# Peptides against a protein of PDB entry 4DOW: the designs that were tried, part 59

Target 1, 157 residues: chain A of PDB entry 4DOW
Amino acid sequence: TFSWVGRPLPNRKQFQQMYREICMKINDGSEIHIKVGQFVLIQGEDNKKPYVAKLIELFQNGAEVPPKKCARVQWFVRFLEIPVSKRHLLGRSPPAQEIFWYDCSDWDNKINVETIIGPVQVVALAPEEVIPVDQKSEETLFVKLSWNKKDFAPLPP

## One batch from the design tools (peptide; made by RFdiffusion4, then SolubleMPNN)

Design b2_p17_5_s3 (from b2_p17_5, 9 letters changed)
Fold by OpenDDE base, seed 1:
Structure b2_p17_5_s3 (fold): chain B 157 residues (1-157), chain A 17 residues (1-17)
Amino acid sequence: as target 1 above (157 residues)
Amino acid sequence: KVYDETIEKRDKYLASL
């Protein structure tokens, strides 16, 4: 169950109400609050790792019936989401904790908030910084580069 | 699993790799 936290934010979109924070109530009764600017895991296919995204907007879309709680996100991709023919462009074998900023507009960035599994920590690193791979925990993800379906590039500022 | 058009498209793309 998802519910808005706080008052709606001002916006110019006709049928939308924007929010800063949403509350996710999980099955054990506990609550997790997620805010714009945080990173989240998003459910995909059952046998696949969840998608990773940064929350840009939280909004209720009143143009739909019934109104839908939505998020606009900045996508990240895992290495396995890079086509096999392009993976060599990275020039290295990334650790499991590395993700890439998706710098392409071919995917829609609007999702139903109900696809969100929970928050996740994402840390931006410079190219020369070592990713501290913890074999006991992969809780924290790291990003150094962007991927635009053509090549890898330094992380956008 | 919740149906979402955006996620479904990503799932299909991933399956094509």
Scores: peptide ipSAE 0.683, ipTM 0.951, DockQ to the pose 0.795
Fold by OpenDDE base, seed 3:
Structure b2_p17_5_s3 (fold): chain B 157 residues (1-157), chain A 17 residues (1-17)
Amino acid sequence: as target 1 above (157 residues)
Amino acid sequence: KVYDETIEKRDKYLASL
């Protein structure tokens, strides 16, 4: 169950109420608050690793019937989400914890908040920094580069 | 699994890889 936290933010978009924070109530009754700017895991196909995204907007879309709690996200991609024919462009075999900033507009970036599994830690690293791979846990993800469907590039500022 | 059009499209893309 998801519910808005706080008052709507001022915005000029018709039929949309924007929020800074949403509360996710999980099965055990505990609550997790997720804010704009945080990173989240998003449920995809079963038995696949969840998608990773940064929340850039939280809004209720009143134009939909019924109103829908939505998020606008900046996508990240895992290495296995990159076409096989392009993976060689990285020039290395990345650790499982590495993700890439998706620098394309071909994918819709609007999701239902109900697809959110929970928050995740994403750490931006300089290219020369070593990713501290933990074989016991892949809870922390690391990003060094962007991917624009053509090549890898330095992480956007 | 919650249905989401955006996610479904990504799922299909991923499956094609």
Scores: peptide ipSAE 0.681, ipTM 0.951, DockQ to the pose 0.768
Fold by OpenDDE base, seed 5:
Parts: C-alpha cells; structure tokens; sequence
Structure b2_p17_5_s3 (fold): chain B 157 residues (1-157), chain A 17 residues (1-17)
C-alpha cells in the first residue's frame, strides 16, 4: 500500500499533484518513507534482478481514472542490461554492485509507484576509485560511468 | 506483479538481449 506523505507541492501541471514523499506500507505493518532524490529498486521479471532508479518526481496523475500514483525516474542499468555485443566496451569485468547511469531518452521514465520494491543506496565514485565488495552483502550499489547505448562515459564530477 | 507499461517494455527489452 502506498500513500502520500504531506501536502501537495506547488506545480503548474494541470492534472498532477506533486509530492515530496510517499509512504510504502509492508505486509508486517511497517512503513518505509521514500523521498524525491532517493534511489529505489523497481520490480521487473521475478527471475531477474530489480531495476534501479533515482526518484525525480512523485506525483498523482489526475488525468487517469482512477488517479494513479506515479514516479518520474532517472534510470540506471546493470551490466547485464547492456547488450552482449557492447559489454566489451567497458574494458573490464565489473563487480555485481556496479550500475550505470542511463544517458538516453528512448525509455519512458514514468512508473507506477506500486512497482517500487524499496529504497537502495547508490554511491557515485570516480573511475579510479575501487568499488568495495565483500561476500556478505551487495546492498550498496556504485556508479562510475554512464551508458548511452553507444559507449560508456565518465560521470561528471 | 503490478502491471506497468514502462516496466513491461523494459522486461521485453531485457529478454531480447
């Protein structure tokens, strides 16, 4: 169950109410609050790893019937989401915790908030920084590069 | 699984890789 937290933010979009924060209630009754600017895991195919995204906007789309709780996101991609023929362009075998900023506009960036599994920590690193990887947990994801469907590029500092 | 058009498209794309 998802519910808005706080009052709508001022905005100029006719059919949208903008929010800063949403509450996700889990089966055990616990609540997780997720804010604009945080990173989230998004459910795809059950046998695949969740998608990763940064929340850019939280809004209720009043143009739909019934109104839909939506998020606008900045996508990331995992290495296995890179086409096989292009993976060699990275020039290394990335650790499982590495993700890439998706620098392309060909994908829709609006989702139903109900696809959100929960928050995740994403840390930006310089290319020369080592990604800390241990056997115990891959809870933290790391991003060094962007991917634009053609090549990898360093993230701006 | 909640149906979402954007996610569905990504799923299909991923399956094509």
Amino acid sequence: as target 1 above (157 residues)
Amino acid sequence: KVYDETIEKRDKYLASL
Scores: peptide ipSAE 0.681, ipTM 0.951, DockQ to the pose 0.798
Fold by OpenDDE base, seed 2:
Structure b2_p17_5_s3 (fold): chain B 157 residues (1-157), chain A 17 residues (1-17)
Amino acid sequence: as target 1 above (157 residues)
Amino acid sequence: KVYDETIEKRDKYLASL
């Protein structure tokens, strides 16, 4: 269950009410608040690892009936989401905790908030910084590079 | 599983890899 937190921001787009924060109610009844700018895990196929994204916008899409709670996101990709034939371009074997900024506009970046599993910590690192992979940080993801479907590149600002 | 067109497309893409 998802519900908006706070008042809607000034409406810039017809049929879209913008918000800064949403409340996610978990199965046990507890609540987690997620804000624009935070990172989230998004459910794909049950037998696959969740997708990773940064929340850019939270909005209610009033153009739909009934209105739908939506998010606009910046996508990240896991190494296993990169075609096998291109993985060698990284030049190294990344740890499981590494993700890559998806630097393409070919994917739709609008999702239903109900696909959100929960928040996740994503830390940006310089190329020379070591990604910690111990159990203490096993839930934290790290990003150093972008992926634009043809090559890896330095992380965008 | 919640249906989402964007996610379904990503799932399909991932399956094609």
Scores: peptide ipSAE 0.683, ipTM 0.951, DockQ to the pose 0.847

Design b2_p17_5_s4 (from b2_p17_5, 8 letters changed)
Fold by OpenDDE base, seed 1:
Structure b2_p17_5_s4 (fold): chain B 157 residues (1-157), chain A 17 residues (1-17)
Amino acid sequence: as target 1 above (157 residues)
Amino acid sequence: KVYDETIEKREEELNSL
């Protein structure tokens, strides 16, 4: 169950109400609050790791009936999501904790908030910085590069 | 699991490469 936290933010978009924060209620009764700007895990395919995204906007879309609680996101990709034929372009075998900024097409990256599994920590690193691979804790993900469906590039500023 | 058009498009895009 998802519910809005706080008052709606001013916006110019017709039929939309924007919010800063949403509350996710888990089956055990506990609650997790997620804010714009945080990173989240999104449901993936069966037997695959969840997708990673940064929340850009949280909004209720009144243009749909019934209204939907939505999020606009910036996607990241895991190494295994990159086509096998292009993985060699990285020039190295990344640790499992590394993800890549997905520089994708300008299609609307709007998702249903119900696809959100929970929050995740993502840390941006410079190319020369070493990813601290901890076998005991893979909770934190790291990003150094972008992926534009063609090649890898330095992380956008 | 919840069906989502954007997720489906993302999967299709990556699988088509």
Scores: peptide ipSAE 0.722, ipTM 0.958, DockQ to the pose 0.565
Fold by OpenDDE base, seed 4:
Structure b2_p17_5_s4 (fold): chain B 157 residues (1-157), chain A 17 residues (1-17)
Amino acid sequence: as target 1 above (157 residues)
Amino acid sequence: KVYDETIEKREEELNSL
């Protein structure tokens, strides 16, 4: 269950109410608050790890019936999401915790908030910085490069 | 799994490369 936190932000977009924070009520009844600017895990395919995204906007789309709670996101991709034929372009075997800024298509990156699994920590690193390898499961993800469907490049500003 | 058009489009895009 998802519910808005606080009053809607001032905006001039018709049929849209903007928010800075949303509350996610999980299975045990506890609540997790997620804010604009944070990173989240998004539901993936069966037998695959969830997708990673940064929340850019949170809004209710009143143009739909019933109104839909939405998020606009910046996508990231895991190494295994990159086509096998392109992986060699990285020139190294990345650790499991590395993700890539997805310089994707021009289509609107609007998703249902119901696809959000939960928050995740993402840390930006310079190329020369070493990613700390943890024996345990992925608690923190790291990004050094972008992927534009053709090649890898330095992170966008 | 909740159906989402954007997620489906993303999956199709990556699978087409």
Scores: peptide ipSAE 0.721, ipTM 0.958, DockQ to the pose 0.566
Fold by OpenDDE base, seed 3:
Structure b2_p17_5_s4 (fold): chain B 157 residues (1-157), chain A 17 residues (1-17)
Amino acid sequence: as target 1 above (157 residues)
Amino acid sequence: KVYDETIEKREEELNSL
């Protein structure tokens, strides 16, 4: 169950109410608050790792019936999501905790908040920084590069 | 799994490359 936290933010978008924060109630009854700017895990294919995204906007789309709680996101991709034919372009075998800024999505990156599994920690690193791989936990993800469906590039500012 | 058009498009895009 998802519910808005706080009052709507001022915006000029018709039929949209924007919010800074959303509350996710999980199965045990506890609540997790997720804010714009944080990173989240998004449901993936069955038996596969969740997708990773950064929340850019949280909004209720009043143009839909019923109104839909939505998030606009910046996608990241895991290495295994990158086509096999392109993986060699990285020039190295990344640790499992490395993700990549997904550049050049032409579609509207609007998702249903119900697809959100929960928050995740994403840390941006310089290329020379070593990813502290924790074999016991892959909860923290690291990003150094972007991927634009063609090649890898330095992480955008 | 909750159906989501954007997620489906993302999957289709990545799977088509």
Scores: peptide ipSAE 0.722, ipTM 0.958, DockQ to the pose 0.622
Fold by OpenDDE base, seed 2:
Structure b2_p17_5_s4 (fold): chain B 157 residues (1-157), chain A 17 residues (1-17)
Amino acid sequence: as target 1 above (157 residues)
Amino acid sequence: KVYDETIEKREEELNSL
């Protein structure tokens, strides 16, 4: 289950209440707080790795009945999410921990918060920096480049 | 799996490439 943390933030959108933080209660009863600006894992297809996204906004959509808890996100893509025919454009075999900034969001990237699995650590690296792959940081994901459905490019600022 | 229109659109987009 998900619940808002704190008071709504001031905004001018009539049917949206903005929040900075949300509380996620997991199966064992423990609670995890997730804030705007953090990275999260989003449910993927069955038997597939979860998607990765950065939380841009947390809001309750009052236009729906009942109101829906939503998140606006910036998507990332895993290498295996990139079409096979285009993977060669990277010019290298990336480590499993590498993800790519999905640079082609022309539509509203609003999701149901219930699709959030949990937080994840994402670290931005310069192209020359080595992605550490060890047991101590196996859960950390790294991003160097963007992908715009056509090619890879330097990471956006 | 919780149905989500945006996620479905994302999946469709990537699968269509």
Scores: peptide ipSAE 0.722, ipTM 0.958, DockQ to the pose 0.604

Design b2_p17_6_s1 (from b2_p17_6, 9 letters changed)
Fold by OpenDDE base, seed 2:
Structure b2_p17_6_s1 (fold): chain B 157 residues (1-157), chain A 17 residues (1-17)
Amino acid sequence: as target 1 above (157 residues)
Amino acid sequence: MDEKIQKEIEEANKKAS
């Protein structure tokens, strides 16, 4: 169950009501608040691993009937989501915790909030920085590079 | 390891119906 937190943000969009925060109620009855700017896991297709995304906007889409709670996101990709034929371009074997900034516009960046599994920690690192593998960082994902479907590139500051 | 971690996160953050 998802519900908006706080009052709508000022906007001039006809069919959209913008929000800063949304509440996700989980099975045990507890609530998780997710804000714009946070990273989340998005439900994968079939038995695929969850997608990783950064929340850019939270809004209710009044153009739909009934209105739907939506989000706009910046996508990230896991190494295994990259085509096998292109993986060699990385020049190294990345740790499982590494993800890549998806620098393409071919993916729909609008999602239904109901596809959000939950928040996840994503940390940006310099290319030369080592990804921690300790237990404290086990659930943390790390991004160093972008992927534009053609090659990897340094992550802009 | 990645699958295990993601599954744990999914279960921990599983939404109520």
Scores: peptide ipSAE 0.039, ipTM 0.630, DockQ to the pose 0.061; fails the geometry check
Fold by OpenDDE base, seed 1:
Structure b2_p17_6_s1 (fold): chain B 157 residues (1-157), chain A 17 residues (1-17)
Amino acid sequence: as target 1 above (157 residues)
Amino acid sequence: MDEKIQKEIEEANKKAS
């Protein structure tokens, strides 16, 4: 179950009310609060790892019947989501914790909040910085580069 | 964060690719 936290933010978009924070309630009654700007795991296909995304907007879409709780996101991609024929362009074998900023607009960046599994920690690194491989940082994902379906590039500013 | 929730998130993130 998902519910809005706080009052809606002023905006001029028709049929949309924007929020800063959403509450996810799980089976045992525990609650997780997720805010705009945080990173989340999104449910993937069967037998696939979750997608990774940064929350850009949280909004209720009143244009739908019934209204839906939605989010706009910036997508990230895992190395194994990149076509096999293009993986060599990275020039290295990335650790499992590395993800890439998806620098394309062909993916729908609107999601239903019910697809959110939970929050995840993502840290941006410079290309020369080493990704920790110890257990202390096992839960953290790291991003150094972007992927635009053609090549890898430095992170956008 | 609740320990149970954190464990579930970790398990989900570690699913096979």
Scores: peptide ipSAE 0.030, ipTM 0.663, DockQ to the pose 0.036; fails the geometry check
Fold by OpenDDE base, seed 4:
Structure b2_p17_6_s1 (fold): chain B 157 residues (1-157), chain A 17 residues (1-17)
Amino acid sequence: as target 1 above (157 residues)
Amino acid sequence: MDEKIQKEIEEANKKAS
């Protein structure tokens, strides 16, 4: 169950109410709060790893009947989501913890909040910084580069 | 964070891509 936290933010978009925070209730008395700007895991296909996204907006979509709780996201991609024929362009074998900023507009960046599995930690690194591989960082994902379906590039400013 | 969600995240991350 998902519910909004706080009052809607001022905006000029008709049929939309924007929020800064949403509450994900797991069980009675068990809640997780997720805010705009945080990173989340999105439910993937069966037997596939979840998608990774950064929350850009949280909003209720009044254009739908009934109204839906939605989010706008910035997508990230895992190395294994990149076509096999393009993976060599990275020039190295990335650790399992590395993800890439998806720099394309072909993916719908609006999701239903019900697809959110939970929060995840994502850390941006400079190209020369080493990705930790110890157990302490096992649950942390790291991003150094963007992927635009053609090549890898430095992260956007 | 709820342990149930944490476990779900961990299990999800163990799945293949």
Scores: peptide ipSAE 0.029, ipTM 0.668, DockQ to the pose 0.039
Fold by OpenDDE base, seed 5:
Structure b2_p17_6_s1 (fold): chain B 157 residues (1-157), chain A 17 residues (1-17)
Amino acid sequence: as target 1 above (157 residues)
Amino acid sequence: MDEKIQKEIEEANKKAS
């Protein structure tokens, strides 16, 4: 179950009520609050690994009946989500914890909040920085580069 | 490590609905 936290933010978008935070109620009755700007895992399709995304907007879509709780996201991609024919462009074998900023607009960046599995930690690193591989960092994903379906590029500082 | 991360988060964040 998902519910809005706080009052709608002032906005001028028709049929959309903007929010800063949403509450996700989990099976044991506890609650997880997720805010705009945080990173989340999103349900994959048919046994696929969860997608990684950054929440850009949280909004109720009033154009639908009943209104739907939605989010706009910035997508990230895992290395294995990149076409096999283009993976060589990275020039290295990335660790499993590395993800890439998806720099394309061909993916629908609107999701239903019900597809959110939960929060995840994502840390941006400079290209020359080493991704830490230790017991304390096993739950963190790291991003160094963007992927635009053509090539990899360093993230802006 | 990636799969472990995913499993841990999914298990911890099972939603009620």
Scores: peptide ipSAE 0.038, ipTM 0.632, DockQ to the pose 0.058; fails the geometry check

Design b2_p17_6_s2 (from b2_p17_6, 8 letters changed)
Fold by OpenDDE base, seed 2:
Structure b2_p17_6_s2 (fold): chain B 157 residues (1-157), chain A 17 residues (1-17)
Amino acid sequence: as target 1 above (157 residues)
Amino acid sequence: MDEEIQKEIEEANLKAS
């Protein structure tokens, strides 16, 4: 269950009410608050692994009936989401914790908030920085590069 | 994917409502 937190942000979009934060109810009754700018795991298709995304906008889409709680996201990809034929372009075997900024516009960046599994920690690193493997960082994902379906590139600051 | 990460993802998925 998802519900908006706080008052709608000022905007002039005809069918949209924008929000800063959304509340996600969990089965145990606890609540997780997710804000714009945070990273989340998104449900995969069928038995696929969850996608990783950064929330860039939270909004209620009044153009739909009934209105839908939606988000716009910046996608990230896991190494295993990259086609097998292209993986060699990385030139190394990445740690399981590494993800890549998806630098393409072919993916729909609008999602239903119902597809959000939960928050996840993502940390940007310089290419030369080593990904921590300690227990504290075990659930943290790291991004160094972008992927544009053709090649890997340094992540802009 | 790391087994521990996968486990956390699965658990999170189960908790989502």
Scores: peptide ipSAE 0.022, ipTM 0.614, DockQ to the pose 0.059; fails the geometry check
Fold by OpenDDE base, seed 5:
Structure b2_p17_6_s2 (fold): chain B 157 residues (1-157), chain A 17 residues (1-17)
Amino acid sequence: as target 1 above (157 residues)
Amino acid sequence: MDEEIQKEIEEANLKAS
């Protein structure tokens, strides 16, 4: 179950009520709060590994009946989500913890909040920085580059 | 973080892509 935290923010977008925070309620009654700007895992298709995304906006879509709780996201991609024919462009074998900023507009960046599995930690690194691989950091994802369906590029500052 | 969510995340990460 998902519920808004706080009151709607002032905005001029028709049919959208903007929020800063949403609450995930777990079966045992515990709650997890997720805010705009945080990273989350999104349910994948057909038992695929979850997608990684940064929350850009949280909003209630009033154009639908009943209104739907939605989010706009910045997508990230795992290496295995990149077409096999283009993976060689990276020039290296990335660790499993590496993800890439998806720099394309072909993906729908609007999601239903119910597809959110939970929060995840994402750390941006410079290209020369080594991704730490230890038991303490196995849950952390790291991003160094962007992917635009054509090539990899350094992350913008 | 809730243990159930953490477990779900871990299990999800183990699924094939």
Scores: peptide ipSAE 0.022, ipTM 0.599, DockQ to the pose 0.040
Fold by OpenDDE base, seed 1:
Structure b2_p17_6_s2 (fold): chain B 157 residues (1-157), chain A 17 residues (1-17)
Amino acid sequence: as target 1 above (157 residues)
Amino acid sequence: MDEEIQKEIEEANLKAS
């Protein structure tokens, strides 16, 4: 289950209450708190790896009946989510830990918070920086480039 | 991080790409 943490933020949007933090409660009663600005894994298809996203907004959408706990996200894509015919544009075989900033607006960036699996660590790197592949950093994802459905480009500022 | 949540994340990461 998910519940809001703290008081709602000032907001002009008519039917939305915004928050900084949400609590995810699991079966044994333990809790994990997730904040705006953190990265999360989002449930994908049953036989696929989860999606990666950065939380931009947390809000309750009062325009829906009943109100829904939602988030707006910045999507990231895995290399294998890029069409096979365009993967060669990267010019290299990326490590499994590399993800790409999705620089398109065609993908709905509103999610229901119940699709959040949990937090994940994402580190932005300069192109010349090496992605560590040791066991110590195995659970960390790294981003160097953006993908806009046409080509790869340097990370947005 | 909670061990149960961590396990769920690890299992999710083991899914096919």
Scores: peptide ipSAE 0.021, ipTM 0.593, DockQ to the pose 0.039
Fold by OpenDDE base, seed 3:
Structure b2_p17_6_s2 (fold): chain B 157 residues (1-157), chain A 17 residues (1-17)
Amino acid sequence: as target 1 above (157 residues)
Amino acid sequence: MDEEIQKEIEEANLKAS
């Protein structure tokens, strides 16, 4: 289950109450707090790896009945989510831990928080930096480039 | 991190892409 942490933040959006933090509670009563700015894994399709996203906003959508706990996210894509015909544009075979900043607006960036699996570590690297492939970094994802459905590019500022 | 959540994350990451 999910519950808001703290008081609603001031915002200009009608029908939306914004928050900076949400609590994920699992069945055994343990709790994980997730904040705006953190990275999360989002439930993927059947037999697919989770999607990766950065939380941009946490909000309750009062336009829905009943109101739903939602998030706006910045999407990241895994290499295998990129069309086969475009993968050659990277010019290299990325490690499994590499993801790409999705620089497009065609994806719905609103999610229900119930689709959040949990937090994940994402580290931005310079192009010349090596992605570590040791067991210590096995659960960490790394981003060097953006993908805009046309080409790869340096990360947005 | 809670072991159950960690397990879920690990299992999810092991799914085919």
Scores: peptide ipSAE 0.021, ipTM 0.593, DockQ to the pose 0.039

Design b2_p17_6_s3 (from b2_p17_6, 8 letters changed)
Fold by OpenDDE base, seed 5:
Structure b2_p17_6_s3 (fold): chain B 157 residues (1-157), chain A 17 residues (1-17)
Amino acid sequence: as target 1 above (157 residues)
Amino acid sequence: MDEEIQKAIEEANKKAS
């Protein structure tokens, strides 16, 4: 169950009430608060690993009946989500913890908040920095590069 | 992070890509 935290932000868009924070309620009654700017895991298709995304906006879509709680996100991609024919362009075998900034607009960046599995830690690194692959950091994802469906590139500023 | 959510994340990450 998801519910808004706080009052809606000033917004000029019709049928969209924007928020800074949402509350995710768990079965035992405990709650997790997720804010704009945080990274989350999004439920993927059956038998696929979750997607990784950064929350850009939280909003209620009043154009739907009933209104839906939604988010706008910046997508990241896992190495194995990249076409096999293009993976060689990386020039190395990345650790499982590495993800890539998705630098394309062909993906729908609007999601239903109900698809959020939970928060995840994402750390940006310089290309020369080593990704730690120990038990202490196995739950942390790391990003060094972007992927634009054609090639890898340095992260956006 | 809630233990139940953490477990769900771990289980989800074990799925095939």
Scores: peptide ipSAE 0.028, ipTM 0.654, DockQ to the pose 0.040
Fold by OpenDDE base, seed 1:
Structure b2_p17_6_s3 (fold): chain B 157 residues (1-157), chain A 17 residues (1-17)
Amino acid sequence: as target 1 above (157 residues)
Amino acid sequence: MDEEIQKAIEEANKKAS
């Protein structure tokens, strides 16, 4: 179960109310609060690992019947989501914790909040920084580069 | 995927609708 936290933010978009935070209710009775700007795991296809995304907007879409709780996201991709024929362009074998900023507009960046599995920690690193592989960072994902379906590049500003 | 991340996902999957 998902519910809005706080009052709607001012906006001029017809049929949309913007929010800063949403609450996800867990079966054990606990609650997880997720805010715009945080990173989340999104339900993947059958037998596939979840997608990674940064929340850009949280909004209720009143144009739909019934209204739905939605989010706009910035997608990230895992190395294994990149076509096999293009993986060599990275020039290295990335650790499992590395993800890439998806720098394309061909993916639908609107999601239903019900597809959110939960929050995840994502840390941006400079190219020269080493991804740590220790117990402290085992649940953390790291991003150094973007992927635009043609090549890898430095992270957007 | 790291086993700790996978475990966290399993726990998060216990979310209500």
Scores: peptide ipSAE 0.031, ipTM 0.661, DockQ to the pose 0.056; fails the geometry check
Fold by OpenDDE base, seed 4:
Structure b2_p17_6_s3 (fold): chain B 157 residues (1-157), chain A 17 residues (1-17)
Amino acid sequence: as target 1 above (157 residues)
Amino acid sequence: MDEEIQKAIEEANKKAS
């Protein structure tokens, strides 16, 4: 169950109310709050790992019937989501914790908040920095590069 | 972070890619 936290932000969009924060209510009654700017895991296809995304905007879409709680996201991709024929362009075998900034507009960046599994930690690193592989960092994802379906590149500013 | 959600995330992250 998802519910808005706080008052809607001022905006000029006719059928949308924008928010800074959303609350996920879990079966045991506990709550997790997720804010714009945080990273989340999004439900993937059956038997597939979840997608990774950064929350850019939280909004209620009143143009839909019934109104839906939505988010706009910046997508990331896992190495194994990149076509097999293109993986060699990285020039190295990345650790399982590495993800890539998806620098394309062909993916719909609007999601229903019901697809959010939960928050995840994502850390941006410089190219020369080493991704830690110890027990303390096993739940953290790391991003060094972007992927634009043609090649890998440094992260956008 | 709730332990139930943490467990769900860990299990989901172990699925095949």
Scores: peptide ipSAE 0.029, ipTM 0.657, DockQ to the pose 0.039
Fold by OpenDDE base, seed 2:
Structure b2_p17_6_s3 (fold): chain B 157 residues (1-157), chain A 17 residues (1-17)
Amino acid sequence: as target 1 above (157 residues)
Amino acid sequence: MDEEIQKAIEEANKKAS
């Protein structure tokens, strides 16, 4: 179950109510609050790893009946999501913790919040920085580069 | 299996609709 936290933000969009934060209710009764700017795991297809995304906007889409709780996201891609024929362009074998900023507009950046599995930690690193692989960082993802379906590049600002 | 994936699976199982 997802519910909005706080009042709607000032917005002139006719069919959208904007929010800063959403609450995800867990079966054990606990609550996870997720805010704009945080990173989340998004449910993938069966037998597929979850997608990684940064929340850009949280909004209720009043154009739908009934209204839907939605988010706009910046996508990230895992190395194994990159076509096999293009993986060599990285020039190295990345650790499993590395993800890439998806610098392409072909993916729909609107999601239903119900597809959110939960928050995840994503840390941006300089290309020369080593990705730490230890017990404490096993669930932390790291991003150094972008992927635009053609090549890898330094991270956008 | 990576810890983040394992945790994601667990969280998905715990998520209330």
Scores: peptide ipSAE 0.042, ipTM 0.688, DockQ to the pose 0.061; fails the geometry check

